# Designs tried in a protein design run: peptides against a protein of PDB entry 4ASU. Part 30

Target 1, 270 residues: chain A of PDB entry 4ASU
Amino acid sequence: ATLKDITRRLKSIKNIQKITKSMKMVAAAKYARAERELKPARVYGVGSLALYEKADIKTPEDKKKHLIIGVSSDRGLCGAIHSSVAKQMKSEAANLAAAGKEVKIIGVGDKIRSILHRTHSDQFLVTFKEVGRRPPTFGDASVIALELLNSGYEFDEGSIIFNRFRSVISYKTEEKPIFSLDTISSAESMSIYDDIDADVLRNYQEYSLANIIYYSLKESTTSEQSARMTAMDNASKNASEMIDKLTLTFNRTRQAVITKELIEIISGAA
Target 2, 83 residues: chain B of PDB entry 4ASU
Amino acid sequence: FTFASPTQVFFNSANVRQVDVPTQTGAFGILAAHVPTLQVLRPGLVVVHAEDGTTSKYFVSSGSVTVNADSSVQLLAEEAVTL

## One batch from the design tools (peptide; made by RFdiffusion4, then SolubleMPNN)

Design b1_p10_2_s4 (from b1_p10_2, 4 letters changed)
Fold by OpenDDE base, seed 5:
Parts: structure tokens; C-alpha cells; sequence
Structure b1_p10_2_s4 (fold): chain B 270 residues (1-270), chain C 83 residues (1-83), chain A 10 residues (1-10)
């Protein structure tokens, strides 16, 4: 490589390093906010799931319609955040299909569809885009919940798959259950609950769905920002190492060029 | 007893004496060992009676309340403020 | 791109 080539490459990598450092800082700020907002969201979301855990709601085996909701975002450059969710979605879909279930998919965030489009396009009901540019709100979750409920797909049970935040360096893809109104109303375990008006139960279920979606979005966002921060940090470090290597190569090449020029002068070939 | 909104936690697995909640069917008092039930909140006043006799008041917009068989209670409001 | 390469190494 010529000195010019090395110089050009150095300049390019240095510029990229600036970008990755900037992106790291942005991700760090978003992470800090997300983590703070996740604390109450987790209590809220886990609280919403408490009924299903305590009541041990089960879907009858003869029910065949299953909904998978994958929660991610539209934004890349965050490591394995999207692929982890997609991988678990694929696994779950395959398992359910093998069990004779009908599987439909909802993607929250465009990246889910991007990954699964070729293999699962016929199973997608809807993809929600414009996720991840701003922190998710309860309003956003409510919109998603409403569209799901109005989709016309009468699922019996479902799974919401998202990345749960563990720490700044760790997340885990997890699954939580979603139940249809009919499943909840017909569950034997619900018999201990006082006579609940059908309208009340419907409204309750709507809140429950919105709550869990909101919770999943908050977990996903926190995980994503943390992962992005880490990815950008790693990229910056890699760039630094490459710069160092190229700098050494540059210096060596420069010396070689000088030596060659001197030899040409001495030999009279100039 | 857990009482939270999407953005704020007021009680997290706390022991309380009584919680009064505004439901669509009317005001509902949750006491210890209350029968399991599900309700939807209407805009109104939530009153939490602590074991020490202190009372706290909150205004909620909407949401849900769950009383489980194990006496755990989840009050989940879309919006809530301390009054 | 060099950028993609740097990200893949991460």
C-alpha cells in the first residue's frame, strides 16, 4: 500500500471513531434515562402479570391459535438485540407449529420484520414501525394493544418476546404470556374471582395487554441502549487499535520510501 | 399491596390495612383477606390506610385493580398523583 | 464498509 492509501485509510478510520464515540455518548444518555424509567415500569408491568401467575391461567390444549409478539425497534447498531428476539420467535413458532398450532406474528419494530420476512412473511399480521426514536410511552403501548385487539385475529393464547434488562452488560430474551379474553373468562382458575362483569373483564384485559406491552418496550429499550453503548465502545476501541497498527505501517512505509529515494540518488538512476 | 403507574411507584409489596379504590361500579374497599376480584378504575380518589394508622390520598385517572387469593393486591393506574 | 467491519469485530 502506498503512503497515500494508508493516509486515506487512517483518515477514514479516525472519522469513524469520532462517529462511534459520539454514538456511544448518545446511547449512554438514552440508557441512563431508560434505566431510570424502567424501575417503575417494571413494577407496573410485573404487577400486571401477577394475575396470570397467581391464577395459573392455562389455555386448553384443543385451542390452536397462537400469537407471537416480538418486541424490538427500528434502529440498528445494537449488537444482537434484534437477532436474539427473532431467534426466539423462530424457535417458538417452530415448536408451536410442530405441536399443531396456528401461529401468527406481530412485530414491534421494523427490524423484526426485516429479519423474519423471508421465512415467516405469511405469518405476519402487522408490524409496528417508528419504534425506538423516542422513549416508549404508555400511549404507544395502548395504540399497539388496540391495533392488536382490532386486528381480527382471534388468538387463544400468545407470547410476547422481548429483551429483559439485567445489567449494563447483560440482557436476556424472555417470553411472557398473553391471553385472550375468552381464555381468561373460561379459565377454571378464575372461578375463585367474584362474578366479574363481562365488560369489566374486557376492559381489564385491554389494560393488561397495554401494560405488558409497555413493560416489554421499557425493558427492550433499556437493553437496546445498553447494548448500543457497548457496541459503540467496542467499535471505538477496535478503531483505535487499527489506527495504531496503520500508523506503524505508515512510519515503516515512509522510511522505506525515503531509503529507496536515497538509493536512486546514489545509484545515479535519477 | 402494589400501587403504581407506568412512571411512578407508590407502594411496592407493602402491607396496608385498607385501600379504597374508585371502580366503575362504585367505591370499593379492599381489606385484609378480601375475596379475589378484578375491577377497573374510574377517575377518582384512592385512599390507602397504612397499618400505623396513617392515610394517603391519591387521584387516579383509570386502570385496574386485582385482588388475588393470596391477598396480594395490584393497583395499576394509567396516571396517578399524590394528593 | 470500514464502519461495518469495525462493528462486526465488536
Amino acid sequence: as target 1 above (270 residues)
Amino acid sequence: as target 2 above (83 residues)
Amino acid sequence: SVFEQLLELS
Scores: peptide ipSAE 0.127, ipTM 0.932, DockQ to the pose 0.012
Fold by OpenDDE base, seed 2:
Structure b1_p10_2_s4 (fold): chain B 270 residues (1-270), chain C 83 residues (1-83), chain A 10 residues (1-10)
Amino acid sequence: as target 1 above (270 residues)
Amino acid sequence: as target 2 above (83 residues)
Amino acid sequence: SVFEQLLELS
């Protein structure tokens, strides 16, 4: 490589490093906000799931329709955030199919569709786009919940798959259950709950779905921003190392050029 | 007793004496060892009676309330404000 | 792109 080539490459990497550093700062700011907003959202979401955990709601084996909701976003450059969700979705879909269940898929965020569309196109009901540009609100979750309920697919049970935030350096892909109104109303474990009006139960279930979606979005967003921050930091470090290596190469090449020129002068070839 | 909105936590696994909630079927008080039930909130006043005798009031919009067999309660409001 | 390469190393 000529000195000019090395210089051009150095300039390019330095520019990229500036971009990755800037992106890291942006991700850090978004992470801080997301983490702050996750605290109440987690209490809210976990509270919503308490019924399902305590009542131990089971779907009868004769019920075959299962809905998988994968939660991520439209935005890249965040490590394995999208692939981890997609991987678990694939695994869950395969397990359910092996058990003789009918599986339909909903993607929250365009990245899920991008990964799974080719292999699971027939199972997709809908993909929600424009996820991840702004922090998710309860209103956003409600819109998604309503669209799911109005999709015409009458599932018996489902799974929502998302990345749960653990720390700035760790997230875990998790699954939480969703149940249809019919499944909840027919569950034996629900018999202990006193004379629940059918309309009340329907409304309750609508809130429950919106609640879990909201919770999953907040967990996913926090995980994503944290992962992006880490990815950009790593990229910046890698760029720094590459700059150092190329700088050494540049210096060596420069010395070689000088030596060659001196030899040419001494040999009378010039 | 857990009481939260999507953006704010008021109580997290707290012990309370009584919680009065506005539901679509009518307002009712949740006492210790209340029978399990599910209700949907209507806009109205929530009153929390602490064990020490203190009372706090909140205005809530819509949401849900769950009373479980283990006496745990989850009050989840879409919007809530302290009064 | 060089950018993609840097990200893959991470």
Scores: peptide ipSAE 0.116, ipTM 0.929, DockQ to the pose 0.012
Fold by OpenDDE base, seed 4:
Structure b1_p10_2_s4 (fold): chain B 270 residues (1-270), chain C 83 residues (1-83), chain A 10 residues (1-10)
Amino acid sequence: as target 1 above (270 residues)
Amino acid sequence: as target 2 above (83 residues)
Amino acid sequence: SVFEQLLELS
């Protein structure tokens, strides 16, 4: 490589490093906010899931329609955030198919579709785009919930798959159950609950779905921002190492050029 | 007893004496060993009676309330404010 | 892109 080539590459990498550093700072700010907002959201979401955990709602085997909701975002450059969700979605879909279930998929965030469109295109009901630019709100979750309920797909049970935040350096892809109104209404374990009006139960389920989606979005967002921060930090470090290597190469090449020029001068071959 | 909105937690696994909630079917009080039930909230006043005798009041918009067999209660409001 | 390469190494 010529000195010119090395210089060009150095300039390029230095510029990239500036970008990654900037992105790290942005991600850090978003992470800090997300983490703060996750605290109440987690209590809220876990509270919503309490019924399903305690009631041990079971779906009859003859019920075959299963909905998988994958939660991520539209934005990349966040490590394995999207691939982790997609991987678990694939695994879940395969397991359900092996069990003779019909599987449909909803993607929250365009990245889910981007990853799964080739292999699972026929299973997609809808993909929600424009996710991840702003912190998710309960309103956003409600819109998704409503769209799901109005999709016309009469699922029996479902799975919402998202990354649960553990720490700035750790997240875990998790699955939480989603149940249809019919499944809840027919569950034997629900018999202990007093005579619940059908309209009340319907409304309750709508809130429950929105709550769970909201929770998943908050967990996902926090995980994503932390992962992005880490990814950008790593990229910046990698850039630094590459700059160092190229600088050494540059220096060596420069010395070689100088030596060559000196030899030419001394030899009179100029 | 857990009482939270998407953005704020008021009670997290707390022990309370009684919670009065506004539901679409009417206001009802959740006491110890209340029968399991699912309800939806209407806009109105939530009153939490603590074991120490203190009473806290909240205004809620909409949401859900769950009373489980184990006496755990989840009050989840879309919006809630302390009064 | 160089950017993508840097990210992949991470």
Scores: peptide ipSAE 0.135, ipTM 0.932, DockQ to the pose 0.012
Fold by OpenDDE base, seed 3:
Structure b1_p10_2_s4 (fold): chain B 270 residues (1-270), chain C 83 residues (1-83), chain A 10 residues (1-10)
Amino acid sequence: as target 1 above (270 residues)
Amino acid sequence: as target 2 above (83 residues)
Amino acid sequence: SVFEQLLELS
């Protein structure tokens, strides 16, 4: 490599480092906000799931239609955030298929489809794009819920897969169940709720779906921002190391060039 | 008793005497050991009666309320404000 | 790209 090449590379890496540092700061700000907003969202979301946990709703084995919802975003540069969700989606899909279930997939965020396109394209019902630019709202979740309910796919049960936030340095990919209205209404464990009006139950289920989607989005967002912050920090550090190495190379190369020039002068060879 | 909106928590696993909620089927009073039920909220007033006799009022938009067999209650409003 | 390389090393 010539001195010019090394200089060009140094400049490029330095510029990239500026970008990664900037992105780290942006991610940090978004993370701080997301974490604050996650606190009530978690109570809200966990509260919404309480019925299903307490009632222990079971789907009969003869019911074969299963929906997998993967939750991430459109934005990259956040470590294993997307791949972790995709990995669990693949595993779940494979397990369900092995059990003789029909599996359809919904991706929240374009990255899910990007990762799973080659292997699971035919199983996708819909992918929701434009996820991750702004913090998710309950309205956003409601839109997704409504779209799902209107998709025409009459699933029996489903799984929503997302990254649950643990700490600034840790997240865990988790799965929560979703159930169709028919599954809920027919579940034996729901017998204690027999006096519930069918319309009420339908509306309740719609809220429940929106609630869990909202919760998953909030967990995912917080996890993503923290992961991005970490990724950008690591990238910045890596850039620093590369700059140091290239600087040494530059100095050595410069010395070699000077030596060569001196030899040429002495020898008369140009 | 848990009462929350997507953005705010009002009660988290608290013990209360009674909660009055506005449901689509009418007024609904939740007491201790109430029979399990599911309801959907209509816009209206929520009144929480604490064990100490304190009464708190809230306005809610929409949402759901769950009364479980274990007497746990989840009141989840899309929007809620203290009054 | 160099950017991707930096990220991969993280």
Scores: peptide ipSAE 0.133, ipTM 0.932, DockQ to the pose 0.012; fails the geometry check

Design b1_p10_3_s1 (from b1_p10_3, 4 letters changed)
Fold by OpenDDE base, seed 1:
Structure b1_p10_3_s1 (fold): chain B 270 residues (1-270), chain C 83 residues (1-83), chain A 10 residues (1-10)
Amino acid sequence: as target 1 above (270 residues)
Amino acid sequence: as target 2 above (83 residues)
Amino acid sequence: ELEELEELLK
């Protein structure tokens, strides 16, 4: 590499380092907010899931339609956030297919579609875009829930897959169940709940779905911002190391160029 | 007893004596060992009666309430404010 | 620049 090449690369990496540092700060701010907002969201979401855990709702084997909802975002540069969700979606889809289930997929966030479109395009129902620029609201979750319920796909049960926040340095991809109205209404375990009107149950299901989606979005967002912060920090450090290496290379190359020029002068080969 | 909105937690796995909730079918009082039930909320007043005799009042919008067999209760409101 | 950034993230 010429001195000019090295200089150009140095300038480029220095600029990138500025960007990564800036992105780190932005991610840190978003993380702090996300973590704060996750606290009530987790209580709310876990509360919504309590019925399904306690009622032990089971789907009969003759029911074949399974929906997988993958939750991430549109935004990259956040480590393995998207690939982790996609990996678990693939695994779940494969397992369900092996069990003779029909599998359909919904992606929350464009990155899911980006990763899975080639291998799973036939299974996609819809992808929700415009996720990750702003903190998710309950309204956003409600829109997703409504679109799902109005999609016309009559799933029996489903799985929502998202990254659960553990700490600033850790998240875990998890799965939570979702059930159709028909599955809930026909579940034997629901018989203990007295005087449940069909309309009430329908409304309840709508809220439940929105609640779970909202919860998953909040977990995902917190995990993502934390991961991005870490990724940008690592990138900044890597950039720093690269700058140091290139600087050394520059100095060595400069010395070599000078030496070469001197030799050319002495030899008359110029 | 858990009572929360998407943005605020009022009770988290707390023990309470009674919770009065506004449901679409009417006012509903949840007592200890209440039979399992599911209801949806209408805009109205929630009254939480603590074991020590104190009462707290809230206004809620839409949402749901679940009473499980183990006597756990989840009151989930889209919006809720303390009165 | 984005390509270089991706390399730094690897």
Scores: peptide ipSAE 0.078, ipTM 0.924, DockQ to the pose 0.173
Fold by OpenDDE base, seed 2:
Structure b1_p10_3_s1 (fold): chain B 270 residues (1-270), chain C 83 residues (1-83), chain A 10 residues (1-10)
Amino acid sequence: as target 1 above (270 residues)
Amino acid sequence: as target 2 above (83 residues)
Amino acid sequence: ELEELEELLK
């Protein structure tokens, strides 16, 4: 590599390092906001899931329609955030298929479709785009919930897969159950909730779905921003190391060029 | 007893004496050992009676309330404000 | 520049 080539590469990496540092700061700001907003959202979401845990709702084996909802975003440069969700979606889909279930997929965020389109295109019902530019609101979750309920796909049971935030350095891909109105209504464990009006139960399920989606979006967003911050930090460190290495190479190459020129002068004077 | 909106937590696994909630089928009071039920909230007043005798009032827009067999209660409002 | 950034993220 010529001195010119090394210099060009150094300039490029230095510019990238500036970008990654800037992106880290932006991600840090978004993370701080997301974490603050996650605190009440987690209480709210976990509260919504309490019924399913307490009632131990089971889907009969003869019911075959299963919906998988993967939650991520449209934005990249956040480590394994999208691939982790996609991996678990694939695993769940395969397990369900092996059990003789019909599986349909919904992607929240364009990255899910990008990863799974080739292998699971026939199973996709809908993909929600424009996720991740702004913090998710309950209104956003409600829109998604309504679209799912109006999709015409009458699932019996579902799974929502998302990244749960643990800490600034850790998230875990998790799965939470979604149940159809019919499944809830027919569940033996729900017998203790007798005399519930059908309209009330329908409305309750609509809120439940919106609540769970909202919760998953908030967990996903916090995890994503944290992961992006970490990714940008790592990139900045890697860039720094590369700059150091290239600088050493530049210095060595420069010395070699000078030595060669001196030899040529000496040999020509001869 | 858990009472929260998407953006604010009012009670988190707290012990309360009684909670009055406005539901679409009518307002009712949730006491200790209340029978399990699922209800949907209508716009109205929520009144929380604490064990120490204090009473707190809230206005809620919509949402759900769950009373479980283990006496756990989840009041989840779309919007809620302290009065 | 984007390709170089992707390499740094690997």
Scores: peptide ipSAE 0.075, ipTM 0.931, DockQ to the pose 0.180
Fold by OpenDDE base, seed 5:
Structure b1_p10_3_s1 (fold): chain B 270 residues (1-270), chain C 83 residues (1-83), chain A 10 residues (1-10)
Amino acid sequence: as target 1 above (270 residues)
Amino acid sequence: as target 2 above (83 residues)
Amino acid sequence: ELEELEELLK
């Protein structure tokens, strides 16, 4: 490589390093906020799921329509955040298909569609874009929930797949159940619940869906920001190491060029 | 008893004596061993009666309330404020 | 641009 080539590469890497350092700081700030906001969101979301856990809602085996909701975002540079969700979605879809179920997919965040479009395009109902630029609100979750309920797809059971935040260095892709109104209303385990009005149950289910979506978004956001922070830190360190190596190469190459020029002068060849 | 909004937790797995909730079908009190039920909240006042005799009041906008067979209660409001 | 950046960071 010529001195010019090395210099160009050095400049490029230095610029990348500046970007990654900046992004790390931004991600750190967003992570701190997300983690704070996740605390109440988790209580809220887990609370919403309590019914399904305690009532042990089950979908009859003869029911075939299954909805998979993958939750991530539109933004990249966050390690395996999106691929982890997509991988689990693929696995779940395959398992359900093997069991004779009809599977439809909803992506929250454009990255899900980007990963799964080629292989699962026919199974996608809708993709929600513009996710991840700002912290998700309950209003956002409500909009998503409403659109899902109005999609016309009458699923029997569903799964929402998202990254649950564990710590600054760890997340876990997990799945939570989603049940249709019909499934809930017909569940044997719900018989112990006192005469529930159909309209009340419908409204309740709408809140439940919004609640779990909101919860998943908050978990996903916190996981994503943490992962991005780590990814950007690693990138910055890698860039630093590469800069050091290239600098040494530059110095060696420079000396070699000088030596060559001197030899040419002495030999009369230049 | 869990009482939370998306942004704030008021009670987390707490033991309380009674919770009065405003539902679309009317207000009712949730006591120990209340029958399992699902309700939707209407805008109104939530009153929490603690075991120690203290009473706290909240205004909620909307949401849901769940009373489970194990007597656990989840009060999930879209918006809630302490009064 | 983000995709390009990702490629550059590889």
Scores: peptide ipSAE 0.073, ipTM 0.936, DockQ to the pose 0.176
Fold by OpenDDE base, seed 3:
Structure b1_p10_3_s1 (fold): chain B 270 residues (1-270), chain C 83 residues (1-83), chain A 10 residues (1-10)
Amino acid sequence: as target 1 above (270 residues)
Amino acid sequence: as target 2 above (83 residues)
Amino acid sequence: ELEELEELLK
């Protein structure tokens, strides 16, 4: 590499380091907010899932339509956040297919579509874009829930896959169940809730879906911002190391160029 | 008894005497050993009666309430404010 | 620069 090439690369990496440092700070701020907002959201979301756990809702084996909802965002540069969700989606889809189930996929965030487009494009129902610029609101979740319910795909059960926040350095990709209205209404375990009006149950299910989506978005957002903060920190460190290496290379190359020029002058070979 | 909105938690696995909730089918009181039920909230007043006799009032928007067989209750409102 | 950034993230 010429001195010019090395200089150009140095400049580029230094600029990138500035960007990564800035992004780290932004991610840190967003993480702090996300973590605060996750606390009530987790109680809210876990509360919404309590029915399904307590009632032990089961889908009959003859019901074959399964919906997979992957939750991430549109924004990259956050480590394995998107790939983790995609990996579990692939695994779940494969397992369901092996069990003879029909699988359809919904992506929350464009990155899911980006990763799975080639291999699973025919299974995608819809991808929700414009996720990740601002903290998710319950309104956002409601919109997603409504669109899902109006998609025309009459699933029997589903799986929502998202990254659950553990700590600033840890998240875990998890799956929570979603059920169709028909599945809930026909579940034997729901017999203890027999006095429920059908319209009430429908509305309840709509809220439940929105609640679960909201919860998943909050978990995902917190995990993502934390992961991005870490990724940007690592990138900044790597950039620093690269700058040091390139600087050494620059100095060595400069010396070599000078030596070569001197030899050319002395020998008249130029 | 759990009572929360997306942004605020009012009760988390608390033991209460009674919770009065506004539902689309009418307001009703949730007591100990209440029969399992699912309801949808309408805008209105939630009144929580603590074991010590203290009462707390809240205004809620839409949402859901679940009474489980194990007497656990989840009151989940889209919006809720303390009165 | 994005490509370089991706390399730094590896």
Scores: peptide ipSAE 0.081, ipTM 0.933, DockQ to the pose 0.167

